# Peptides against a protein of PDB entry 5JXT, part 8

Target 1, 319 residues: chain A of PDB entry 5JXT
Amino acid sequence: SLLPKKEINVYIGMSEMQVKWYQKILEKDIDAVNGAGGKRESKTRLLNIVMQLRKCCNHPYLFEGAEPGPPYTTDEHLIYNAGKMVVLDKLLKRIQKQGSRVLIFSQMSRLLDILEDYCVFRGYKYCRIDGSTAHEDRIAAIDEYNKPGSDKFIFLLTTRAGGLGINLTTADIVILYDSDWNPQADLQAMDRAHRIGQTKQVVVYRFVTDNAIEEKVLERAAQKLRLDQLVIQQGRAQVAAKAAANKDELLSMIQHGAEKVFQTKGAFGTMAEKGSQLDDDDIDAILQAGETRTKELNARYEKLGIDDLQKFTSESAYE

## One batch from the design tools (peptide; aimed at target 1 T74)

Design b1_p9_7_s2 (made by RFdiffusion4, then SolubleMPNN; from b1_p9_7, 7 letters changed)
Fold by OpenDDE base, seed 5:
Structure b1_p9_7_s2 (fold): chain B 319 residues (1-319), chain A 9 residues (1-9)
Amino acid sequence: as target 1 above (319 residues)
Amino acid sequence: GPVLRGPYK
C-alpha cells in the first residue's frame, strides 16, 4: 500500500538582501500598501505588488541590480542572499546523505535558472523541465531521471509543467520552493512522486517565507483546499469557491508583516542569528517548528464550516 | 575559482 505523504511547511526568514528589496517594493507603492487609494486603487496594481513580493521571497536576484557585479559569478553569494537557498543548501546535503532523490518545484522558471546554476556549483546532477521544454526533451529528461541506477539527484520543475501527469516515483522527497495560488496545482506536483510505484515514504517540504506575503498565500490556499473538500463531502456543488482574491484580500496580504519589515535592519529569525552558517541542529529546529505550525494551521481550518471558510477572515495585520 | 556568467534576465 502507498504510505500517506508527510507535508511540512518550512518557515524561513528573509536574508538581509531580501529585507532590503522587500522594503523597496513596499516603499515604491506605499500609498497602495497603506490602502490610501481606497476604491480607486487598481486590482492590477495590487496584483503587481503581490507578484514582486513573491519574487523577493524566492530570490532577490530576480530583480535587476540586486546581484553584485559585473562581473557576475556563481558562488556562495547565490546562496546566502536568499533564506530559501540557505535552507535548501543544508537540506539537500541531508537528503543526499540519506540516499533520497528530490523533486524541486517552483512557479518561476527564472528561479529554476538560479537553481540550475546552484546545482552545477554544488556538483549536483540534475534534470530540468519547465513550460518552454519541448515534448521530446521532457520525455528524455523524465527517462534519464527515472532510469535504473540514474545518477541524477535533483529534478527541477515548474509546478505547472510537473503537473502534466508524469511519473517521478523514483524520487521520495518533494520541495515546493514556492506555492501555487491554487492548492490543487501543488497537490498535482506532489502526486508525481506520491503515486502507485512509490516504495518509500514521500516527504513534502513547502518553503514559506515567514512574516511575509507567502504566509498569507499559504493560509488562503489552505482555506480554499478545506472549502473544496467540504463542498465535495457535503454535496454542496453550488458553493463556488471564490477563485480570485478580491482587492481587500490582496491589500491585507500585502500589509501582512510589512510594519515589521520596515522596522527591521538586517535579516529575519535564524537568518539574522546565523545566516549561511546554519548547522544540522538549526535545520532540525526549523523543521520541528514547521511541523508544529503546519498542524496548527490545519487545525484552524478543520474547525471552520463552509460559511466561515467562504469569508476571508482578514485577521487585521494590526492584531 | 567562481564561475563567471551573465546576469539573470
Scores: peptide ipSAE 0.440, ipTM 0.917, DockQ to the pose 0.554
OpenDDE base, seeds 1, 2, 3, 4: peptide ipSAE 0.431, 0.434, 0.426, 0.435; ipTM 0.914, 0.917, 0.912, 0.915

Design b1_p9_7_s3 (made by RFdiffusion4, then SolubleMPNN; from b1_p9_7, 7 letters changed)
Fold by OpenDDE base, seed 4:
Structure b1_p9_7_s3 (fold): chain B 319 residues (1-319), chain A 9 residues (1-9)
Amino acid sequence: as target 1 above (319 residues)
Amino acid sequence: GPRLRGPYK
């Protein structure tokens, strides 16, 4: 029988470089961040800020002039300048030592480019599929990953490209490096490993930048998922239609953690204390804290009815 | 030595 999947949100502090770039993004559009644009503030402007903040949470080298160089080198700076890379680097060593195989999903093909260079730098054998991968090359990559005795440890996928019909049950670990705005896309990604033919416990690690916009992306995704479940259970198909964040929701998401980011001199959380020098005990502590916060987050939304779940109030999630 | 490449952006 297929074992239930275990999902753990992994809350990760920003590196010093991420904090600096996060500040720079907010400062560039400070009037929009403060809501000073009033009724004239474009939803498109807020969506752009959200996109830049999410890029920063993934890796600061997704911005022009962020990476030191030329020359541009693949070295340890590719890891220590992004909190998610620091945690990923330690987690992958553990996963490999356990004899597991891992799917890594992202929304951003450019992040997969960083992850490819990281895989080469660490000597991890990998496959890659994204939106640009030809159909024949997708089949070949899947077959190469799934073959008996495959030496491919990592499969790099964009969430949407990995979502369609493929079987990757030869992996037992799923890392969501970032989250889709649609929680169903992430579920479809998990279901590539968590499917008939899986023989192991599937564990899903969802990376979430702590004290940043990604916490609100996660909350919104959890709210939407619970709403979708309740709508299906109650047969009320009409409720699912408000998929797009409104202007006030986007503004609230942008403002979340912004003050603390402006006050921060250096990195956040464990990244401030240890930087790139995380040990196995630090990873265990991060995973345990993540498991606790995941249970708390789920418990908040389980108590809410359809009417409460239709209101994205940042306040009701923390009360 | 480190791999030489272009920027990601």
Scores: peptide ipSAE 0.413, ipTM 0.886, DockQ to the pose 0.465
OpenDDE base, seeds 1, 2, 3, 5: peptide ipSAE 0.412, 0.361, 0.198, 0.574; ipTM 0.877, 0.914, 0.845, 0.958; seeds 1, 5 fail the geometry check

Design b1_p9_7_s4 (made by RFdiffusion4, then SolubleMPNN; from b1_p9_7, 4 letters changed)
Fold by OpenDDE base, seed 4:
Structure b1_p9_7_s4 (fold): chain B 319 residues (1-319), chain A 9 residues (1-9)
Amino acid sequence: as target 1 above (319 residues)
Amino acid sequence: SATLRGPYK
């Protein structure tokens, strides 16, 4: 029988470089961030800020002029300048020692370019599929990954490309490097490993930048998923949960953690204390804290009714 | 050894 998947949100602090770039993004549009634009502020401007903040949470080198150089090099700086890369680097070593195989999903093909260079740098054998991958090359990559005795450890996928009905049950670990705005896209990605033919316990690690925009992206996704479940259970017409955030929701998401980011002169959390020198005990602490916060997040939304779940309130996250 | 590359665009 297929074992139930274990899902853990992994809350990760920003590196010092991420904090500096996050501050610069907010400062560039400070009037919009403070809500000073009022009714005149465009939804497009707020969406652009959200997208830049999400890029920063993934990797600062997604911005022109962020990477040190020229010359540009693949080296340890590719890891220590992004909190998610520091945690990923330690987690992948553990996963490999356990004899597991891993799917890594992202929304951003440009992040997969960084992850490819990282895989080469660490000597991890990998496959890649994104939205630009030809159908024939996609089949070949899947077959190469799934073949008996495959030496491919990692599969790099964009969430949407990986969602397309493929079978990857030869992997037992799923890393969501970032989250989709639609929680169903992430579920479809997980279901590439968590399906008939899986013989192991599937574990899903969802990376979430702590005290940043991604925490609100996660909360919104969890709220939407619970709402979708309740609507299905009650047989009510799909209350089309307004797929797109309104301006006030976007502004609230942008403002989340912004004050603490402006007050911070260095890195956040474990990244401030340990930086790139995370050990196995630090990873265990991060995973345990993540498991606790994941249970708390789920328990919060399980108590809410349909009417409460239709309102994106920042306060419902703190009550 | 660090590998030389282009910037991420």
Scores: peptide ipSAE 0.444, ipTM 0.919, DockQ to the pose 0.626
OpenDDE base, seeds 1, 2, 3, 5: peptide ipSAE 0.439, 0.141, 0.093, 0.443; ipTM 0.919, 0.796, 0.742, 0.920; seeds 2, 3 fail the geometry check

Design b1_p9_8 (made by RFdiffusion4)
Pose (drawn by RFdiffusion4):
Structure b1_p9_8 (pose): chain A 317 residues (1-241, 244-319), chain P 9 residues (1-9)
Amino acid sequence: SLLPKKEINVYIGMSEMQVKWYQKILEKDIDAVNGAGGKRESKTRLLNIVMQLRKCCNHPYLFEGAEPGPPYTTDEHLIYNAGKMVVLDKLLKRIQKQGSRVLIFSQMSRLLDILEDYCVFRGYKYCRIDGSTAHEDRIAAIDEYNKPGSDKFIFLLTTRAGGLGINLTTADIVILYDSDWNPQADLQAMDRAHRIGQTKQVVVYRFVTDNAIEEKVLERAAQKLRLDQLVIQQGRAQVAAAANKDELLSMIQHGAEKVFQTKGAFGTMAEKGSQLDDDDIDAILQAGETRTKELNARYEKLGIDDLQKFTSESAYE
Amino acid sequence: STPPSHLKK
């Protein structure tokens, strides 16, 4: 029995420093922010703003000249200058206290570099797979974290890095520092720990910058994830839109017994006998429209699970 | 105090 994973959006604010940088990003190109300029502008200008706001929602030190002036030290400012780092610090502390291990995913390798400095600062034993990591390296990195009684605690990965089918079931908590545009990429990262061999409840925490660009980014991915489900669930419809032996057999046998029983005429003919007054016609049309409504209302309401013929139906016996 | 390794990359 594999327990369904718990996915939780953790909504996070921004530090005072992030607000300063967030405002500067929006100010430096306020024209495009207010939707000015021509409609002919290429997508490049707006997408550059998205990238900066994404970096700013992650950590201000991703911008050059942002870390407090030279010389540079790695201290508590690394934590308290990014809202996500403050939440993560206490979250990681609580995770180790309850005997849990965690996979931390990110879109930006420069952020895992910042998380490396954090792990060394707090004394955390960790592994990293980067996507810019050689094959033999990440094999050892996987094994080191999966070794029985492993020294490691945190596994730093990019959402895409490892490839398909790698196994990290020696962890039971996944933290998505930032989200991906296509939902299958984040869903694949969660299934690094949430797969066969996982014994404990997998919990996934997704850091989201509330009232900022990442909240809006999330809704779109959630929509795209809902659209994918509808396509997959309805993937049986085109193959259904020939005729089975039974379908052909059912068409022929329908009402055949009643035909054999009949010596004279059938229903509408036996009761009225090829002569029809107005009242008889009106009963035929009223009975038909009623049947027509009930038939259409029954089938126009159905779903794919009712229309889909099982392959075993072809096993006529 | 130690310098940040991420700036050396």

Design b1_p9_8_s1 (made by RFdiffusion4, then SolubleMPNN; from b1_p9_8, 5 letters changed)
Fold by OpenDDE base, seed 5:
Structure b1_p9_8_s1 (fold): chain B 319 residues (1-319), chain A 9 residues (1-9)
Amino acid sequence: as target 1 above (319 residues)
Amino acid sequence: SRPPRYLER
């Protein structure tokens, strides 16, 4: 029988460089961030801020002038300048030692380009599929990854491209490097490994930048997932939760952690204390804290009814 | 030298 998947949110602090770039993004549009734009603030502007903040949470080298150089190199700076890369680098070493194989999903093909450079730098053999990958090349990559005795350790996928009905049960670890706004896309991605034919316990690590917009992206995704489940269970198909956040929701998401980011000099959390010098005990502590917070998050939304889940109020999750 | 990753497609 297929074992139930284990899902763990991995809460990760920003690097010093991420904090600096997160501040710059907020400062560039400070009037919009403070709600001073009022009714004139376009939803498009807020969506653009959200997208820049999410890019920052993924990697600062997604911005012009963030990468150190010239000369531009592939070196340890690729890792230590992004909190998610620091955790990923340690976690992949553990996963490999355990004899596991891993799917890494992102919303951003440009992040996959960084992850390719990282794989080459660390000597990890990988496959890649994104939205631009030709059909024939997708089949070839899947077959190369799934073949008996494949030396491919990592599969890099965009969440949407990797969600398209493929079988990747030869992997037992799934890393969601970022989250889709639609929790069903992430479910479809993890279900590429968590499917009939899987012989191992599938573990899903969802990376979440702590004290940043990604916590609110996660909360919104959890609310939507619970709502979708309740709608299916109650046969109330007509409760199409408005898939798109309103302006006030977007503003609240942008403001989340912004004050603490402005007050912070340097990195956040374990990234401030240890930086790139994370050991196995630090990783265990991060995973254990993540498992606890994941259980707490799920328990909050399990108690909510349909009417409560339709409100994007963080306050209703604490009552 | 490579270009900065921001410019890479």
Scores: peptide ipSAE 0.497, ipTM 0.936, DockQ to the pose 0.209
OpenDDE base, seeds 1, 2, 3, 4: peptide ipSAE 0.115, 0.338, 0.142, 0.238; ipTM 0.767, 0.870, 0.783, 0.831

Design b1_p9_8_s2 (made by RFdiffusion4, then SolubleMPNN; from b1_p9_8, 5 letters changed)
Fold by OpenDDE base, seed 5:
Structure b1_p9_8_s2 (fold): chain B 319 residues (1-319), chain A 9 residues (1-9)
Amino acid sequence: as target 1 above (319 residues)
Amino acid sequence: SRPPRYLLR
């Protein structure tokens, strides 16, 4: 029988560089962030801020002038300037020692470009698929990854391209480097490894930048997932969960952690204390804290009915 | 020298 997948949210502090860029993004549109734009503030402007903040949570080198140089190099700076890369780098070493194989999903093909450079820098053999990958090249990459005795350790995938019906049961670890707004896209991604033919316990690590917009993205995704489950269970297909966040929800998401970010002069959490010097005990502590917070998050939404979940999308904007 | 990653498409 297929073992149930283990899902762990991994809460990761921003690097000092991420904090500086997160501040710059907020400051650039400070009137919109403070809600001072009133009724005239376009939903499009807020969506753009959300997208920039999510890019910052992924890697600061997605912005002009963030990467150190010239000369531009591939070196340790690629890792220590992004909290998710610091945790990823330690986690991949552990996973490799365990004889596991890894799917890494992101929403951003430009992040996969950074992850390719990282894989080359660390000597990790990888495959890649994104939305631009030709059908033939996609088949070839899947076959190369899945072949018996494949030396490919990592598969880099965009969540949407990787979600399309492929079998990757030759991997047992899934890293969601970022989350889709649609929790079903992330489920479809992890179900590439968690499927008939899997012989190992599938573990899913969902990276979440702590004290940032990604916590609210996660909460919204969890609410929607629970709502979708209850709608299916109750046969109430008509509860069209309004898929798109409203303006006030977007504003609340942007404001989440913003004050703490402005008050912070360095990195956040374990990134402030240890930075790139995370050891195995620090990783265990992060994973244990993540497992606890994941259970708490799930328990919070499991108690809610359909009507409560619909209201909480409105009330969580005020807490 | 490579370009900055921001410019890589």
Scores: peptide ipSAE 0.558, ipTM 0.949, DockQ to the pose 0.206
OpenDDE base, seeds 1, 2, 3, 4: peptide ipSAE 0.548, 0.514, 0.334, 0.551; ipTM 0.948, 0.943, 0.909, 0.949

Design b1_p9_8_s3 (made by RFdiffusion4, then SolubleMPNN; from b1_p9_8, 6 letters changed)
Fold by OpenDDE base, seed 5:
Structure b1_p9_8_s3 (fold): chain B 319 residues (1-319), chain A 9 residues (1-9)
Amino acid sequence: as target 1 above (319 residues)
Amino acid sequence: SRAPRYLER
């Protein structure tokens, strides 16, 4: 029998560099962030801010002038300048020591480019698939990864490209480096490992930048997922929960944690205390805190009906 | 020398 997957949200503080870039993104459009643009502020402008903030949460080297150099190198700076990379680097060592194999999903092919450099730097053997990968190359990568006795430890995938019907049950760990706006895309990604033929307990780690826009992305995804589940269970026509955030929702998401980001000098949370010096106990603490917060998050939405979930998509803009 | 990663496509 297939064991139920274990899902853990891993809440990760920003590095000092991420905080500085997060501040710069907000400052560049401060009138937009403060809602001073009024009715004239385009939804497109807010969507662009959201996209830049999500890039920052992933890695600051997605921006011009963030990467140290010239000369530009592949070194420890690739890790310590992004909170998610610091946690990933420690977590992958543990995963490898346990004899597990891992799928890493992202929305951003440019983040996968950084992860390739990281894999090479750490000596991790990997496969890659994204939206530009030819069909033949995709089949070859899947076959190479799934091969009996494959030396490929990591599979790097864009969530959408990896979601397309492939079987990756030779992996037992899934890392969602970022989240899709559609929770079904993330579920489809998890289901590449969590499928008939899996012999291990599948564990899913969802990376979430703490005190940032990604918490609100996660909350929105959880609300939508619960709504979709209730609609299916009740046989009600898909209330097409307007898949696109409204302007006020986007603004609320952008504002979330912004004040604390502006007040912060340096890194956030465990990144401020330990930075790149995270040990195994620090990782255990992050995972335990994440498991607790995951249970609390799920418990908030389990009690809500369809009407409440539809209202919360409007009211979570006011809290 | 490598280019900065933000330019790599």
Scores: peptide ipSAE 0.492, ipTM 0.933, DockQ to the pose 0.204
OpenDDE base, seeds 1, 2, 3, 4: peptide ipSAE 0.337, 0.108, 0.221, 0.045; ipTM 0.838, 0.698, 0.835, 0.768

Design b1_p9_8_s4 (made by RFdiffusion4, then SolubleMPNN; from b1_p9_8, 5 letters changed)
Fold by OpenDDE base, seed 5:
Structure b1_p9_8_s4 (fold): chain B 319 residues (1-319), chain A 9 residues (1-9)
Amino acid sequence: as target 1 above (319 residues)
Amino acid sequence: SQPPRYLER
């Protein structure tokens, strides 16, 4: 029998560099962030801010002038300048030591480019698939990864490209480096490992930048997922929960944690305390805290009906 | 020297 997957949100503080770039993104459009643009502020402008903030949460080197150099090198700076990379680097060592194999999903192919450089730097053997990968190359990568006795430890995938019906049950760990706006895309990604033929307990780690826009992305995804589940269970026509956030929702998401980000000098949370010096106990603490917060998050939405979930998409803009 | 990663497509 297939064991139920274990899902853990891993809440990760920003590095000092991420905080600085997060501040710069907000400052560049401060009138938009403060809602001073009024009715004239385009939804497109807010969506662009959201996209830049999500890039920052992933890695600051997605921006011009963030990477130290010239000369540009692949070195430890690739890791310590992004909170998610610091946690990933420690977590992958543990995963490898346990004899597990891992799928890493992202929305951003340019983040996968950084992860390739990281894999090479750490000596991790990997496969890659994204939206540009030819069909033949995709088959070859899947076959190479799934091969009996494959030396490929990591599979790097864009969530949408990896969601397309492939079987990756030779992996037992899934890392969602970022989240899709559509929770179904993330579920489809998890289901590449969590499928008939899996012999291990599948564990899913969802990386979430703490005190940042990604918490609100996660909350919105959880609300939508619960709504979709209730609609299916009740046989009600898909209340097309307007898949696209409204302007007020986007603004609320952008504003979430912004004040604390502006007040912060340096890194956030465990990144401020330990930075790149995270040990196994620090990782255990992050995972335990994440498991607790995951249970609390799920418990908030389990009690809500369809009407409440539809309202909370409007009211979570005010808390 | 490699290019900066933000330019890598």
Scores: peptide ipSAE 0.442, ipTM 0.918, DockQ to the pose 0.210
OpenDDE base, seeds 1, 2, 3, 4: peptide ipSAE 0.293, 0.062, 0.445, 0.019; ipTM 0.834, 0.677, 0.917, 0.584; seed 3 fails the geometry check

## One batch from the design tools (peptide; aimed at target 1 Y61 T74 D113 I114)

Design b1_p10_1 (made by RFdiffusion4)
Pose (drawn by RFdiffusion4):
Structure b1_p10_1 (pose): chain A 317 residues (1-241, 244-319), chain P 10 residues (1-10)
Amino acid sequence: SLLPKKEINVYIGMSEMQVKWYQKILEKDIDAVNGAGGKRESKTRLLNIVMQLRKCCNHPYLFEGAEPGPPYTTDEHLIYNAGKMVVLDKLLKRIQKQGSRVLIFSQMSRLLDILEDYCVFRGYKYCRIDGSTAHEDRIAAIDEYNKPGSDKFIFLLTTRAGGLGINLTTADIVILYDSDWNPQADLQAMDRAHRIGQTKQVVVYRFVTDNAIEEKVLERAAQKLRLDQLVIQQGRAQVAAAANKDELLSMIQHGAEKVFQTKGAFGTMAEKGSQLDDDDIDAILQAGETRTKELNARYEKLGIDDLQKFTSESAYE
Amino acid sequence: HRYPKHLERR
C-alpha cells in the first residue's frame, strides 16, 4: 500500500532587500511592465523580466553586487535576505527533529550553490545532483543517500537532473524551492521519493512567492496540469469513434422475438391498420418527441467511462 | 568567516 502524497503550497513573502531588487527590475523596464510599445515586439523582452523576477523570488544573491559589500562572508544574512530561506531554515530544522530526510529541488543551479553554502553553514550533510553532473558521479550520489544508516540529510537536485526512474525512497519529504513551467517536471521530482519502496507518507512542500510573479506562474501550471488530465482521461475516445460481433448481433436480435410472435402487423400497424386519422398521427409525433428528448438527454450527459467498450466484450461466449 | 563557494564559481 503506497500512501498518496501530501502536496502543500507554502506561500511566502519577500525580504526588504528583495523588494528593492524587485522594484528595480520592474523599474528598469517599466514600459514593458505597463504593456507599452508595439504588439509586434518579440517575446524576448518580457521573458527577460520573468527570468529576473524568478531569480529575485528565489534569492537576491543571484544578482551580482547584491550580497553585502566586500569582503564576503557566509553568515545569517544568507538566510534572512530571502523569504524562502527563512521559511526553509525552520522547516529543515523541524524535518530533522522528526527523523525525516528531504529532497530539495530547484530550477537554477546557482541556487543550489547558495543552498550548498547554507548546508555547510548549518553543518548539514548533503548530496547534490546538478544535471551538469557525470553519470558515475550521480550513481554514487544516489547510493550515498540511499545507503542504510546514511550520514546525509539533505539532497540537492535540479528538477530535471537525474533522469527517469532514479530512486530516492530513503527520503519522505520533498521541497520544491521554485516550480517548473510544465507540471510533469515537478510531478516527476516528487516521484523520486514517492514510488514503490517508500514506506512513509511522502509530503511535498512547494515554496511560492505570494502576491508576486510565482503565484501567477503557479496558476498557469495548475491549469496546464488540469488540461493534461482531461486529454489523458479522454484518450480512449478516438479509438471508439467498426462493429463488434455482439454489436452486430444485438442489432439483428433486437426485437426479433416479438417479430416471430407477430402473425399480423407490428405495433403501429396492428393497432391502427394502415389508416390513420389526425388523432393517431398526433399521438405518434408526441410519443416520438418524448422518447427523443429522453434519449438525447441520457446520452449527451454521459462520459468516456460509460461509452468505452472493454476489450473483454469481444470475448463473446 | 568563510568565503562563499557560490562566488568562487563565478

Design b1_p10_1_s1 (made by RFdiffusion4, then SolubleMPNN; from b1_p10_1, 5 letters changed)
Fold by OpenDDE base, seed 4:
Structure b1_p10_1_s1 (fold): chain B 319 residues (1-319), chain A 10 residues (1-10)
Amino acid sequence: as target 1 above (319 residues)
Amino acid sequence: ARTPRYLERL
């Protein structure tokens, strides 16, 4: 029988560079962040802030002029300037040593460009598929990854491109480098590895930037997933899950952790203590803490009824 | 030398 997938949220502190860029994004639109625009604030402006903050959580080099240079180099700075890359780098080494193979999903094709350069830098053999990949090239990449004795360790995918019914059961590890606003897109991505033909325990690592907008993206996705499940179970097909965040929800998401980010002069969490020098024990601690927080998050939404799950609750940040 | 991917698209 197919083993149940193990899902772990991996909560990752921002690097010092990410904190600086996160501050800069908030400061640029400080009036919007403070809600000073009120009812007149553009939903488009708030969505733009959310997108910039999510880029920052992924990698600061997604911004023009962020990468140090010229001359530009492919070096350790590609890793230590993004908390997710630091954790990814250590996890991939462990995963490879275990004889596992990994799917890495992101919403951002531009992040996959950085991950390609990282794969080349570390000497990891990879395949790539995104939204722009031709159908024939997608088939070729999948076949190259899935072939017996494939030297391809990593498959880089955009979540939407990976959602297209492909079979990647030759991988047993899934890394969601970021989260979709639609939790079903992430589930569909996981189901590329967690499917008939899988012989290993599938483990899903969901990267979440701690004390940042991504926690609220995750919470909203978990809330929506639970709501969708309850609607199906109760036959309440008329309960339109709010497909898009309103302005107040977007503001609350933008404001989450913003004060602490403004007060921070360096990196966050384990990134402040260890930076890029994470050891195996630090990774185990991060994974264990992540497993605990994942259980707590799930248990929180499991207790909520449909009516509560339809409300975006900001109050959840204080327990 | 690495070209930042944002410069390769210009």
Scores: peptide ipSAE 0.122, ipTM 0.800, DockQ to the pose 0.330
OpenDDE base, seeds 1, 2, 3, 5: peptide ipSAE 0.030, 0.041, 0.036, 0.035; ipTM 0.703, 0.734, 0.720, 0.714; seed 2 fails the geometry check

